# Ledger of designs, part 14: peptides against a protein of PDB entry 4PAS

Target 1, 39 residues: chain A of PDB entry 4PAS
Amino acid sequence: SVNQASTSRLEGLQSENHRLRMKITELDKDLEEVTMQLQ
Target 2, 39 residues: chain A of PDB entry 4PAS as posed
Amino acid sequence: SVNQASTSRLEGLQSENHHLRMKITELDKDLEEVTMQLQ

## One batch from the design tools (peptide; made by RFdiffusion4, then SolubleMPNN)

Design b1_p12_4_s4 (from b1_p12_4, 6 letters changed)
Fold by OpenDDE base, seed 1:
Structure b1_p12_4_s4 (fold): chain B 39 residues (1-39), chain A 12 residues (1-12)
Amino acid sequence: as target 1 above (39 residues)
Amino acid sequence: LSYTVELPPIVP
């Protein structure tokens, strides 16, 4: 149904959002390491 | 040089 497709899409977007947030956290850590090397 | 990433809260 349209509602099932919409809910599945939302769940997919929520999962992708979580994945991207984790990647940003990893990049933040890498940036912190580079920052320490530049100090 | 200092930088931190701030993320918005997750929308429930």
Scores: peptide ipSAE 0.078, ipTM 0.614, DockQ to the pose 0.082
Fold by OpenDDE base, seed 2:
Structure b1_p12_4_s4 (fold): chain B 39 residues (1-39), chain A 12 residues (1-12)
Amino acid sequence: as target 1 above (39 residues)
Amino acid sequence: LSYTVELPPIVP
């Protein structure tokens, strides 16, 4: 149904949002580590 | 001097 397709798309976007947030957090940590090593 | 990223909350 249209509602099932919309719900599935929203769940997909929510999971991707979470994945991207985790990736940003890891990149932030990696940047901090590189910065610390350069000091 | 350190920089950290603060992300907004996930929209439920």
Scores: peptide ipSAE 0.077, ipTM 0.614, DockQ to the pose 0.080
Fold by OpenDDE base, seed 3:
Structure b1_p12_4_s4 (fold): chain B 39 residues (1-39), chain A 12 residues (1-12)
Amino acid sequence: as target 1 above (39 residues)
Amino acid sequence: LSYTVELPPIVP
């Protein structure tokens, strides 16, 4: 149904959002490490 | 100088 397609799409977008947020957190940590090495 | 990233809350 249209509702099933919409809910499945939302769940996929929520999962991707979580994955991207975790990746940003890792990049933030990597940036901190590089910044410390440059001081 | 140190910088931090703040992310907005996830939309439910």
Scores: peptide ipSAE 0.076, ipTM 0.614, DockQ to the pose 0.081
Fold by OpenDDE base, seed 5:
Structure b1_p12_4_s4 (fold): chain B 39 residues (1-39), chain A 12 residues (1-12)
Amino acid sequence: as target 1 above (39 residues)
Amino acid sequence: LSYTVELPPIVP
């Protein structure tokens, strides 16, 4: 159904959003460490 | 000069 396709897409987007947020957090930590080493 | 990211909390 249209509703089933819409809900499945939303769940996929929510999952990807969560994954990307976790990746950004790790990259932010890595950048902080590199910055500290360069000072 | 440092660039950091602040993200809002994940809503379950």
Scores: peptide ipSAE 0.078, ipTM 0.619, DockQ to the pose 0.075

Design b1_p12_5_s1 (from b1_p12_5, 5 letters changed)
Fold by OpenDDE base, seed 4:
Structure b1_p12_5_s1 (fold): chain B 39 residues (1-39), chain A 12 residues (1-12)
Amino acid sequence: as target 1 above (39 residues)
Amino acid sequence: RKELEELRKKLD
């Protein structure tokens, strides 16, 4: 149904959003570590 | 998770 398709799309977008947020957090941490090593 | 692990390996 249209509602099922919309729900599945939303769940997919939510999971991808979470994945991207986690990746950004890890990259920020890695950048901080590299910055500290270069100081 | 695999991508994050590879990034950590590059940093170490």
Scores: peptide ipSAE 0.022, ipTM 0.390, DockQ to the pose 0.047
Fold by OpenDDE base, seed 5:
Parts: sequence; structure tokens; C-alpha cells
Structure b1_p12_5_s1 (fold): chain B 39 residues (1-39), chain A 12 residues (1-12)
Amino acid sequence: as target 1 above (39 residues)
Amino acid sequence: RKELEELRKKLD
């Protein structure tokens, strides 16, 4: 159904959003560590 | 996690 397709797309976008946020968090941490090492 | 490793390599 149209509703099932919309729900599945939303769930996919939510999972990808979470994945991307986790990557950003890791990059922020790595940048902080590099910055600290350069000080 | 291969993509995450490539992202970390860009910081070097």
C-alpha cells in the first residue's frame, strides 16, 4: 500500500540519519584528538 | 566500518 511504502521510506531515512549522526560524532572526536596532539 | 576508516584517513 501507499502507507506501507511511505512508512518504509521514513524508517530508512531515520536509520540513515542515525548512521550519519554517529559518523559526525566520530569525526568530531577524531578532530578533537588531532587538535589536542597539535597543541 | 570501512567508510569510517576512510573518513579518519582524511584527517591525516
Scores: peptide ipSAE 0.020, ipTM 0.402, DockQ to the pose 0.056
Fold by OpenDDE base, seed 2:
Structure b1_p12_5_s1 (fold): chain B 39 residues (1-39), chain A 12 residues (1-12)
Amino acid sequence: as target 1 above (39 residues)
Amino acid sequence: RKELEELRKKLD
């Protein structure tokens, strides 16, 4: 049960990490677009 | 998603 709880927590953290990485990539692209429009 | 939407609002 302890190992199962730890595994489930790790899987949750991995999925959140992936989501955050994708969000960072999108924000970087949006910032580039804003920068180009202001130039 | 809220942060993305706020950033897009700056383009307008």
Scores: peptide ipSAE 0.021, ipTM 0.414, DockQ to the pose 0.049
Fold by OpenDDE base, seed 1:
Structure b1_p12_5_s1 (fold): chain B 39 residues (1-39), chain A 12 residues (1-12)
Amino acid sequence: as target 1 above (39 residues)
Amino acid sequence: RKELEELRKKLD
């Protein structure tokens, strides 16, 4: 159904959003570590 | 790791 396809797409976008947020968090951590090393 | 490296490259 249209609703099933829309739900599957939303779930895919939500999972990708979560993945991207985790990567941002990792990059923030790496940036903090580099910043501390340069101080 | 490869994807993180690509993201890091975008910050440069």
Scores: peptide ipSAE 0.023, ipTM 0.410, DockQ to the pose 0.076

Design b1_p12_5_s3 (from b1_p12_5, 4 letters changed)
Fold by OpenDDE base, seed 3:
Order: structure tokens, then C-alpha cells, then sequence
Structure b1_p12_5_s3 (fold): chain B 39 residues (1-39), chain A 12 residues (1-12)
């Protein structure tokens, strides 16, 4: 149904949004570590 | 973290 397709798409976008937020947090930490090593 | 933010501001 249109509702099932819409809910499955929303769940996919929510999981991808979570994955991208975790990756941004990891890269921010790695950048902080590299910055501290350059001091 | 505060120093990293300053470095980002200097690159804008």
C-alpha cells in the first residue's frame, strides 16, 4: 500500500540519518585528535 | 574542542 511504502521509506531515511550523524561525530573526534597531535 | 572551533572560525 502507499502507507507501507511511505513508512518503509521513512524508516530507511531515519536509519541513514542516524548512520550519518554517527559518522560526523567520529570524524569530529578524529579531527580533534589530529589537531591535538599537531600542537 | 574550543581551539578546534577557533581554527574553523579562522578558515571562514
Amino acid sequence: as target 1 above (39 residues)
Amino acid sequence: REELEKLREELE
Scores: peptide ipSAE 0.028, ipTM 0.471, DockQ to the pose 0.077
Fold by OpenDDE base, seed 2:
Structure b1_p12_5_s3 (fold): chain B 39 residues (1-39), chain A 12 residues (1-12)
Amino acid sequence: as target 1 above (39 residues)
Amino acid sequence: REELEKLREELE
């Protein structure tokens, strides 16, 4: 149904949003560590 | 840094 397609799309976008937020947090930490090593 | 910026832009 249109509702099932809309809910499945929302769940996919929520999962991708979570993945991206976790990757940002990882990269922020890695950049901090590299910045500290260059000081 | 470029990868981090791209990920921030994808969240806007």
Scores: peptide ipSAE 0.028, ipTM 0.494, DockQ to the pose 0.548
Fold by OpenDDE base, seed 5:
Structure b1_p12_5_s3 (fold): chain B 39 residues (1-39), chain A 12 residues (1-12)
Amino acid sequence: as target 1 above (39 residues)
Amino acid sequence: REELEKLREELE
């Protein structure tokens, strides 16, 4: 149904959003460590 | 460091 397709798309976008947030947090930590080493 | 802290707060 249109509702099932919309729900599955939302769940896919929510899981991808979570993955991207975790990757940004990892990169921010790595950038902080590199910045501290260059000071 | 302050700019990285702001970005972490925006992700919460």
Scores: peptide ipSAE 0.028, ipTM 0.465, DockQ to the pose 0.326
Fold by OpenDDE base, seed 1:
Structure b1_p12_5_s3 (fold): chain B 39 residues (1-39), chain A 12 residues (1-12)
Amino acid sequence: as target 1 above (39 residues)
Amino acid sequence: REELEKLREELE
């Protein structure tokens, strides 16, 4: 149904959003570590 | 920093 397709799309977008937020947090930490090493 | 910026743009 249209509702099932919309729900599956939302779940996909929520999982991808979570993945991207985790990757941003990882890269922010890696940049902080590199910044500390350059000081 | 470029990869981090791309990931932030993908979240907007």
Scores: peptide ipSAE 0.027, ipTM 0.494, DockQ to the pose 0.571

Design b1_p12_5_s4 (from b1_p12_5, 5 letters changed)
Fold by OpenDDE base, seed 4:
Structure b1_p12_5_s4 (fold): chain B 39 residues (1-39), chain A 12 residues (1-12)
Amino acid sequence: as target 1 above (39 residues)
Amino acid sequence: REELQKLLEELD
């Protein structure tokens, strides 16, 4: 149904959003470690 | 980390 397709799309976008937030946090940590190594 | 958390919260 249209509702099922919309719900599945939303769940996919929510999952991707969470993944991207985790990746941003990881990259920030990596950047901090590199910054400390350059000091 | 606090700034990053704030930026992530602003995306909501």
Scores: peptide ipSAE 0.114, ipTM 0.663, DockQ to the pose 0.368
Fold by OpenDDE base, seed 1:
Structure b1_p12_5_s4 (fold): chain B 39 residues (1-39), chain A 12 residues (1-12)
Amino acid sequence: as target 1 above (39 residues)
Amino acid sequence: REELQKLLEELD
């Protein structure tokens, strides 16, 4: 149904959003560690 | 990291 397709798309976007948030946090941590090593 | 967390919360 249209509702099932919309729900599946939302779940996909939510999972991708979570993945991207985790990646941003990881990259921020890596940047902090590199910055500290250069100081 | 607290600022990053805040920025991530603003995206919600």
Scores: peptide ipSAE 0.116, ipTM 0.665, DockQ to the pose 0.377
Fold by OpenDDE base, seed 2:
Structure b1_p12_5_s4 (fold): chain B 39 residues (1-39), chain A 12 residues (1-12)
Amino acid sequence: as target 1 above (39 residues)
Amino acid sequence: REELQKLLEELD
């Protein structure tokens, strides 16, 4: 149904949003570690 | 880390 398709799309976007936020946090940590190694 | 957390909260 249209409602099922909309719900599935929202769930997909929510999961991707969560994944991207976790990836941003990971990359920030990696950049901090690289910065410390270069000091 | 606190600033990053704040920025991530602003995206919600």
Scores: peptide ipSAE 0.112, ipTM 0.662, DockQ to the pose 0.271
Fold by OpenDDE base, seed 3:
Structure b1_p12_5_s4 (fold): chain B 39 residues (1-39), chain A 12 residues (1-12)
Amino acid sequence: as target 1 above (39 residues)
Amino acid sequence: REELQKLLEELD
């Protein structure tokens, strides 16, 4: 149904949003560690 | 990192 397609799309976008947020946090941590090593 | 966490929470 249209509702099922819309729900599946929203769930996909929510999962991608979560993945991207986790990746940003990971990269920030990695950058902090590199910065500390260069000090 | 605390600031980044706050910014990520504001997007929710």
Scores: peptide ipSAE 0.115, ipTM 0.663, DockQ to the pose 0.287

Design b1_p12_6_s1 (from b1_p12_6, 9 letters changed)
Fold by OpenDDE base, seed 1:
Structure b1_p12_6_s1 (fold): chain B 39 residues (1-39), chain A 12 residues (1-12)
Amino acid sequence: as target 1 above (39 residues)
Amino acid sequence: SALQERVQAILQ
């Protein structure tokens, strides 16, 4: 149904959003550690 | 160096 396609698309976008947020948090931590090592 | 690899990984 149109509702099932819309819900599956939203779930896909939510999972990708979560993945991207986790990657940002990882990169922020890596940047902090690299910055600390360069000081 | 490991530090250069980490910097490169942040820039990619």
Scores: peptide ipSAE 0.035, ipTM 0.599, DockQ to the pose 0.065
Fold by OpenDDE base, seed 5:
Structure b1_p12_6_s1 (fold): chain B 39 residues (1-39), chain A 12 residues (1-12)
Amino acid sequence: as target 1 above (39 residues)
Amino acid sequence: SALQERVQAILQ
């Protein structure tokens, strides 16, 4: 039980970490395009 | 505009 709860929490945190990393990559590309449009 | 929404998303 305790190990299963800890594993499920870790998997949730890993999934959220991956989602946030993908969002950072998207925002970096958006910043590049916005910068190009302001030139 | 879509550009304004993207700028706002970068600043959040």
Scores: peptide ipSAE 0.039, ipTM 0.620, DockQ to the pose 0.072
Fold by OpenDDE base, seed 2:
Structure b1_p12_6_s1 (fold): chain B 39 residues (1-39), chain A 12 residues (1-12)
Amino acid sequence: as target 1 above (39 residues)
Amino acid sequence: SALQERVQAILQ
């Protein structure tokens, strides 16, 4: 149904949003470590 | 180097 397709799309976007937030947190930590190593 | 690869991964 249209509602099932919309729900599945929302769940996909929520999972991708979570993945991207985890990647941002990883990159922030990596930036801090690289900055510390360059000092 | 591993440091250069990490810098590149941050800039991409």
Scores: peptide ipSAE 0.037, ipTM 0.603, DockQ to the pose 0.070
Fold by OpenDDE base, seed 4:
Structure b1_p12_6_s1 (fold): chain B 39 residues (1-39), chain A 12 residues (1-12)
Amino acid sequence: as target 1 above (39 residues)
Amino acid sequence: SALQERVQAILQ
């Protein structure tokens, strides 16, 4: 149904959003450690 | 260097 397709799309976007936020947090930490080594 | 490897890992 249209509702099922919309729900599945939203769940997919929410899971990808979560994945990307976790990757940003990882990269921010790695950048902090690299920055500390360059100082 | 370990620093170059870490920078490369950030860019991947």
Scores: peptide ipSAE 0.036, ipTM 0.603, DockQ to the pose 0.059

Design b1_p12_6_s2 (from b1_p12_6, 8 letters changed)
Fold by OpenDDE base, seed 4:
Structure b1_p12_6_s2 (fold): chain B 39 residues (1-39), chain A 12 residues (1-12)
Amino acid sequence: as target 1 above (39 residues)
Amino acid sequence: SALQERIQKILQ
């Protein structure tokens, strides 16, 4: 149904949003530590 | 080096 397709798309976008937020946090930590090693 | 690998990870 249209509702099921919309729900599945929202769940997919929510899971991808979570994955991207975790990746941003990881990259921010890696950047901080690389910056410290270059100083 | 470990530093180069970490820089590459940031750029990907």
Scores: peptide ipSAE 0.042, ipTM 0.612, DockQ to the pose 0.063
Fold by OpenDDE base, seed 3:
Structure b1_p12_6_s2 (fold): chain B 39 residues (1-39), chain A 12 residues (1-12)
Amino acid sequence: as target 1 above (39 residues)
Amino acid sequence: SALQERIQKILQ
């Protein structure tokens, strides 16, 4: 149904949003450590 | 070096 397709798309977007937020947090930590090592 | 590998990971 249209509702099932819409809910499955929302769940896919929510999971990708979570994955991207976790990747940003990882990269922020890597940047912090690289900055400390360059000082 | 470990530093070079981390810089490369950030730039990808």
Scores: peptide ipSAE 0.041, ipTM 0.607, DockQ to the pose 0.062
Fold by OpenDDE base, seed 2:
Structure b1_p12_6_s2 (fold): chain B 39 residues (1-39), chain A 12 residues (1-12)
Amino acid sequence: as target 1 above (39 residues)
Amino acid sequence: SALQERIQKILQ
């Protein structure tokens, strides 16, 4: 149904949003480490 | 080097 497709899409987007937030946190830490190593 | 690996990870 349209409702099932919308729910599955929302769950997929929520999962991807979480993955992307975790990746941002990882990259922020990596940037800090690189910055420290360049000093 | 560890620095090169970290830079490469940021650029990916």
Scores: peptide ipSAE 0.044, ipTM 0.619, DockQ to the pose 0.063
Fold by OpenDDE base, seed 5:
Structure b1_p12_6_s2 (fold): chain B 39 residues (1-39), chain A 12 residues (1-12)
Amino acid sequence: as target 1 above (39 residues)
Amino acid sequence: SALQERIQKILQ
């Protein structure tokens, strides 16, 4: 149904949003360590 | 170098 397709799309977007947030946290840590090594 | 690889990960 249209509602099932919309729900599955939302769940996919929520999962991708979570993945991207975790990737930002990883990159922030990597940036801190690179910055420390350049000091 | 490990530093270059880490910089590359940030830029991707």
Scores: peptide ipSAE 0.044, ipTM 0.619, DockQ to the pose 0.066

Design b1_p12_6_s3 (from b1_p12_6, 9 letters changed)
Fold by OpenDDE base, seed 3:
Structure b1_p12_6_s3 (fold): chain B 39 residues (1-39), chain A 12 residues (1-12)
Amino acid sequence: as target 1 above (39 residues)
Amino acid sequence: SALQQRIQQILQ
């Protein structure tokens, strides 16, 4: 149904959004470590 | 370095 396709698309977007937020957090920590090593 | 390897894995 249209509702099932819409819910499955929303769940896919929510999972990808979560994955991207986790990658941003990891990159922020690696940038902090690089900054400390350059001091 | 271990840091360089981790950065490369995250950017993939």
Scores: peptide ipSAE 0.041, ipTM 0.597, DockQ to the pose 0.053
Fold by OpenDDE base, seed 4:
Structure b1_p12_6_s3 (fold): chain B 39 residues (1-39), chain A 12 residues (1-12)
Amino acid sequence: as target 1 above (39 residues)
Amino acid sequence: SALQQRIQQILQ
């Protein structure tokens, strides 16, 4: 049970980490586009 | 505008 709870928490954190990395990449590209359009 | 929508997306 303790190992299962730790594994499920790690998998949740890994999935959220991946989601956040993808969001950072998206926002970085959008910021570049916005910056270019404001120049 | 498309620019305003992108700004809003960045701020969220």
Scores: peptide ipSAE 0.039, ipTM 0.603, DockQ to the pose 0.063
Fold by OpenDDE base, seed 5:
Structure b1_p12_6_s3 (fold): chain B 39 residues (1-39), chain A 12 residues (1-12)
Amino acid sequence: as target 1 above (39 residues)
Amino acid sequence: SALQQRIQQILQ
């Protein structure tokens, strides 16, 4: 149904949003370590 | 180097 397709799309977008947030946190930690090593 | 790889990952 249209509702099922919309729900599945939203769940996909929510999963991608979570993945991207976790990647930002990883990159922030990597930036801290790179910054420390360059000081 | 590992440092260069990490810099590249941050810039992507």
Scores: peptide ipSAE 0.040, ipTM 0.600, DockQ to the pose 0.069
Fold by OpenDDE base, seed 2:
Structure b1_p12_6_s3 (fold): chain B 39 residues (1-39), chain A 12 residues (1-12)
Amino acid sequence: as target 1 above (39 residues)
Amino acid sequence: SALQQRIQQILQ
C-alpha cells in the first residue's frame, strides 16, 4: 500500500539519518585527535 | 597511520 511504502521510506531515512549523525561524531573525534597530535 | 586508515574508512 501507499502507507506501507511511505512508512518503509521514513524508516530508511531515519536509519540513514542516525548513521550520518554517528559518522559526524566520529569525524569530530578524529579531528580532535589530529588537532591534539599537531600540538 | 591508524588514524589515516580510520579517517579513510569513515569517508567511504
Scores: peptide ipSAE 0.041, ipTM 0.602, DockQ to the pose 0.054

Design b1_p12_6_s4 (from b1_p12_6, 10 letters changed)
Fold by OpenDDE base, seed 2:
Structure b1_p12_6_s4 (fold): chain B 39 residues (1-39), chain A 12 residues (1-12)
Amino acid sequence: as target 1 above (39 residues)
Amino acid sequence: SALAARVQRILQ
């Protein structure tokens, strides 16, 4: 149904959003580590 | 470095 397709798309976007947030958090930590190594 | 390889893996 149209509702099922919309729900599946939303779930896909939510999972990708979560994945991207986890990548940002990891990059922020790795940037902090690089910054500390350069000090 | 291991750190550079990790950053590259995350960006891919």
Scores: peptide ipSAE 0.076, ipTM 0.677, DockQ to the pose 0.055
Fold by OpenDDE base, seed 1:
Structure b1_p12_6_s4 (fold): chain B 39 residues (1-39), chain A 12 residues (1-12)
Amino acid sequence: as target 1 above (39 residues)
Amino acid sequence: SALAARVQRILQ
C-alpha cells in the first residue's frame, strides 16, 4: 500500500539519519583529539 | 597516520 511504502521510506530515512549522526559524533571526537594534540 | 585512516573509514 501507499502507507506501507511511506512507512518503509521513513524507516530508511530514520536509519540513515541515525547512521549519519553516529558518524558526526565519531568525527567530532576525532577532531577533539586532533585539537588537543595541536594545543 | 592511524587517525587519518580512522577519519577516512568514518567518511566512507
Scores: peptide ipSAE 0.078, ipTM 0.677, DockQ to the pose 0.052
Fold by OpenDDE base, seed 5:
Structure b1_p12_6_s4 (fold): chain B 39 residues (1-39), chain A 12 residues (1-12)
Amino acid sequence: as target 1 above (39 residues)
Amino acid sequence: SALAARVQRILQ
């Protein structure tokens, strides 16, 4: 149904959004480590 | 470096 397709798309976007937020947090830590190495 | 490999894994 249209509702099932919309729900599955939303769940896909929510999971991708979560994945991207976790990647940002990991990159922030990696940038902190690089910054400490440059000091 | 281990750091460069970790950054590359996250960007992919």
Scores: peptide ipSAE 0.079, ipTM 0.681, DockQ to the pose 0.054
Fold by OpenDDE base, seed 3:
Structure b1_p12_6_s4 (fold): chain B 39 residues (1-39), chain A 12 residues (1-12)
Amino acid sequence: as target 1 above (39 residues)
Amino acid sequence: SALAARVQRILQ
């Protein structure tokens, strides 16, 4: 149904959003490490 | 560097 397709798309977007948020957190940590090495 | 390789893995 249209509702099932919309729900599955939303779940896919939510999982990708979570993955991207985890990548941002890892990059923020790596930026902190670079900043400490430049001091 | 080990840091550059880590950043590259995260961006992939």
Scores: peptide ipSAE 0.076, ipTM 0.680, DockQ to the pose 0.053

Design b1_p12_7_s1 (from b1_p12_7, 4 letters changed)
Fold by OpenDDE base, seed 1:
Structure b1_p12_7_s1 (fold): chain B 39 residues (1-39), chain A 12 residues (1-12)
Amino acid sequence: as target 1 above (39 residues)
Amino acid sequence: LEEKLEQLRKEK
């Protein structure tokens, strides 16, 4: 159904959005650690 | 520091 394809696409986008947010948080922490090591 | 910079390069 069009609704099932739309829901599966939304779930895929939500999981990718979560993955990208976790990667941003990891990179922010990594940059903080590098910044602290340079001080 | 060098190992952390290398990790950050691999993450891109």
Scores: peptide ipSAE 0.030, ipTM 0.515, DockQ to the pose 0.255
Fold by OpenDDE base, seed 2:
Structure b1_p12_7_s1 (fold): chain B 39 residues (1-39), chain A 12 residues (1-12)
Amino acid sequence: as target 1 above (39 residues)
Amino acid sequence: LEEKLEQLRKEK
């Protein structure tokens, strides 16, 4: 149904949003570690 | 340092 397709699309976008937020947090930590090694 | 820079390149 149109509702099922809309729900599955929303769930996909929510999972991708979560993945991207986790990747940003990882990269921020990685940049902090590199910065500490350069000091 | 070199290993960490290589990790950051692979994460793209």
Scores: peptide ipSAE 0.028, ipTM 0.509, DockQ to the pose 0.259
Fold by OpenDDE base, seed 3:
Structure b1_p12_7_s1 (fold): chain B 39 residues (1-39), chain A 12 residues (1-12)
Amino acid sequence: as target 1 above (39 residues)
Amino acid sequence: LEEKLEQLRKEK
């Protein structure tokens, strides 16, 4: 149904948003480690 | 440092 297709699209966008937030947190930690090694 | 920079390049 149109509602099932809309729900599956929202779940896909929520999963991708979570993945991207986890990747930002990883990159922030990696940049902190590089910054500490350059000091 | 060099190994960490190579990891950051692979993650992009």
Scores: peptide ipSAE 0.028, ipTM 0.509, DockQ to the pose 0.251
Fold by OpenDDE base, seed 4:
Structure b1_p12_7_s1 (fold): chain B 39 residues (1-39), chain A 12 residues (1-12)
Amino acid sequence: as target 1 above (39 residues)
Amino acid sequence: LEEKLEQLRKEK
């Protein structure tokens, strides 16, 4: 149904949003470690 | 440092 397709798309976007947030947090930590090594 | 920079490049 249109509703099932919309729900599955939303769940996919939510999962990707979570993945991207986790990647940002990892990159922020990695930049902190690099910054600390340069000091 | 160099290995960490190479890791950051691969993560893009």
Scores: peptide ipSAE 0.029, ipTM 0.512, DockQ to the pose 0.268

Design b1_p12_7_s2 (from b1_p12_7, 6 letters changed)
Fold by OpenDDE base, seed 4:
Structure b1_p12_7_s2 (fold): chain B 39 residues (1-39), chain A 12 residues (1-12)
Amino acid sequence: as target 1 above (39 residues)
Amino acid sequence: LEEELKKLQEQK
């Protein structure tokens, strides 16, 4: 149904949003470690 | 750690 397709798309976007937020947190940590090594 | 890095950047 249109509702099932919309729900599955929303769940996919929510999962991808969570993955991207976790990746930002990892990159912020990696940037902090690199910044400390350059000082 | 970010606040310590900020302090070191402000010292330059």
Scores: peptide ipSAE 0.023, ipTM 0.342, DockQ to the pose 0.058
Fold by OpenDDE base, seed 3:
Structure b1_p12_7_s2 (fold): chain B 39 residues (1-39), chain A 12 residues (1-12)
Amino acid sequence: as target 1 above (39 residues)
Amino acid sequence: LEEELKKLQEQK
């Protein structure tokens, strides 16, 4: 149904948003570690 | 790490 396709699209966007937020948190940590090593 | 980074910044 149109509702099933819309729900599956939303779930895909929610999972990608979560993945991207986790990747930002990892990169922020990696940047902090590099910054500490350069000080 | 943020607290350690802050301590290193306070030493400059």
Scores: peptide ipSAE 0.023, ipTM 0.369, DockQ to the pose 0.051
Fold by OpenDDE base, seed 2:
Structure b1_p12_7_s2 (fold): chain B 39 residues (1-39), chain A 12 residues (1-12)
Amino acid sequence: as target 1 above (39 residues)
Amino acid sequence: LEEELKKLQEQK
C-alpha cells in the first residue's frame, strides 16, 4: 500500500540518518586527534 | 580529548 511504502521509506531514512550521525561523531573524533597532533 | 585541547589552548 502507499502507507506501507511511505513507512518503509521513513524507516530507511531514519536508519541512514542514524548511520550518518555515527559517522559524523567518528570524523569529529579523528579531526580532534589530528588537531591535537598539529598543536 | 576536548579538555586536553582546551588545556593546550590555555597554554598559548
Scores: peptide ipSAE 0.022, ipTM 0.357, DockQ to the pose 0.051
Fold by OpenDDE base, seed 5:
Structure b1_p12_7_s2 (fold): chain B 39 residues (1-39), chain A 12 residues (1-12)
Amino acid sequence: as target 1 above (39 residues)
Amino acid sequence: LEEELKKLQEQK
């Protein structure tokens, strides 16, 4: 149904949003470590 | 770590 397709799309977007937020946190940490090593 | 980076910047 249109509702099932909309729900599956929302769940996919929620899982991708979570993955991207975790990747931002990792990159922020890596950038901090590099910045500390360059000082 | 952010507070350690800030301390290193304040020492220059």
Scores: peptide ipSAE 0.022, ipTM 0.360, DockQ to the pose 0.052

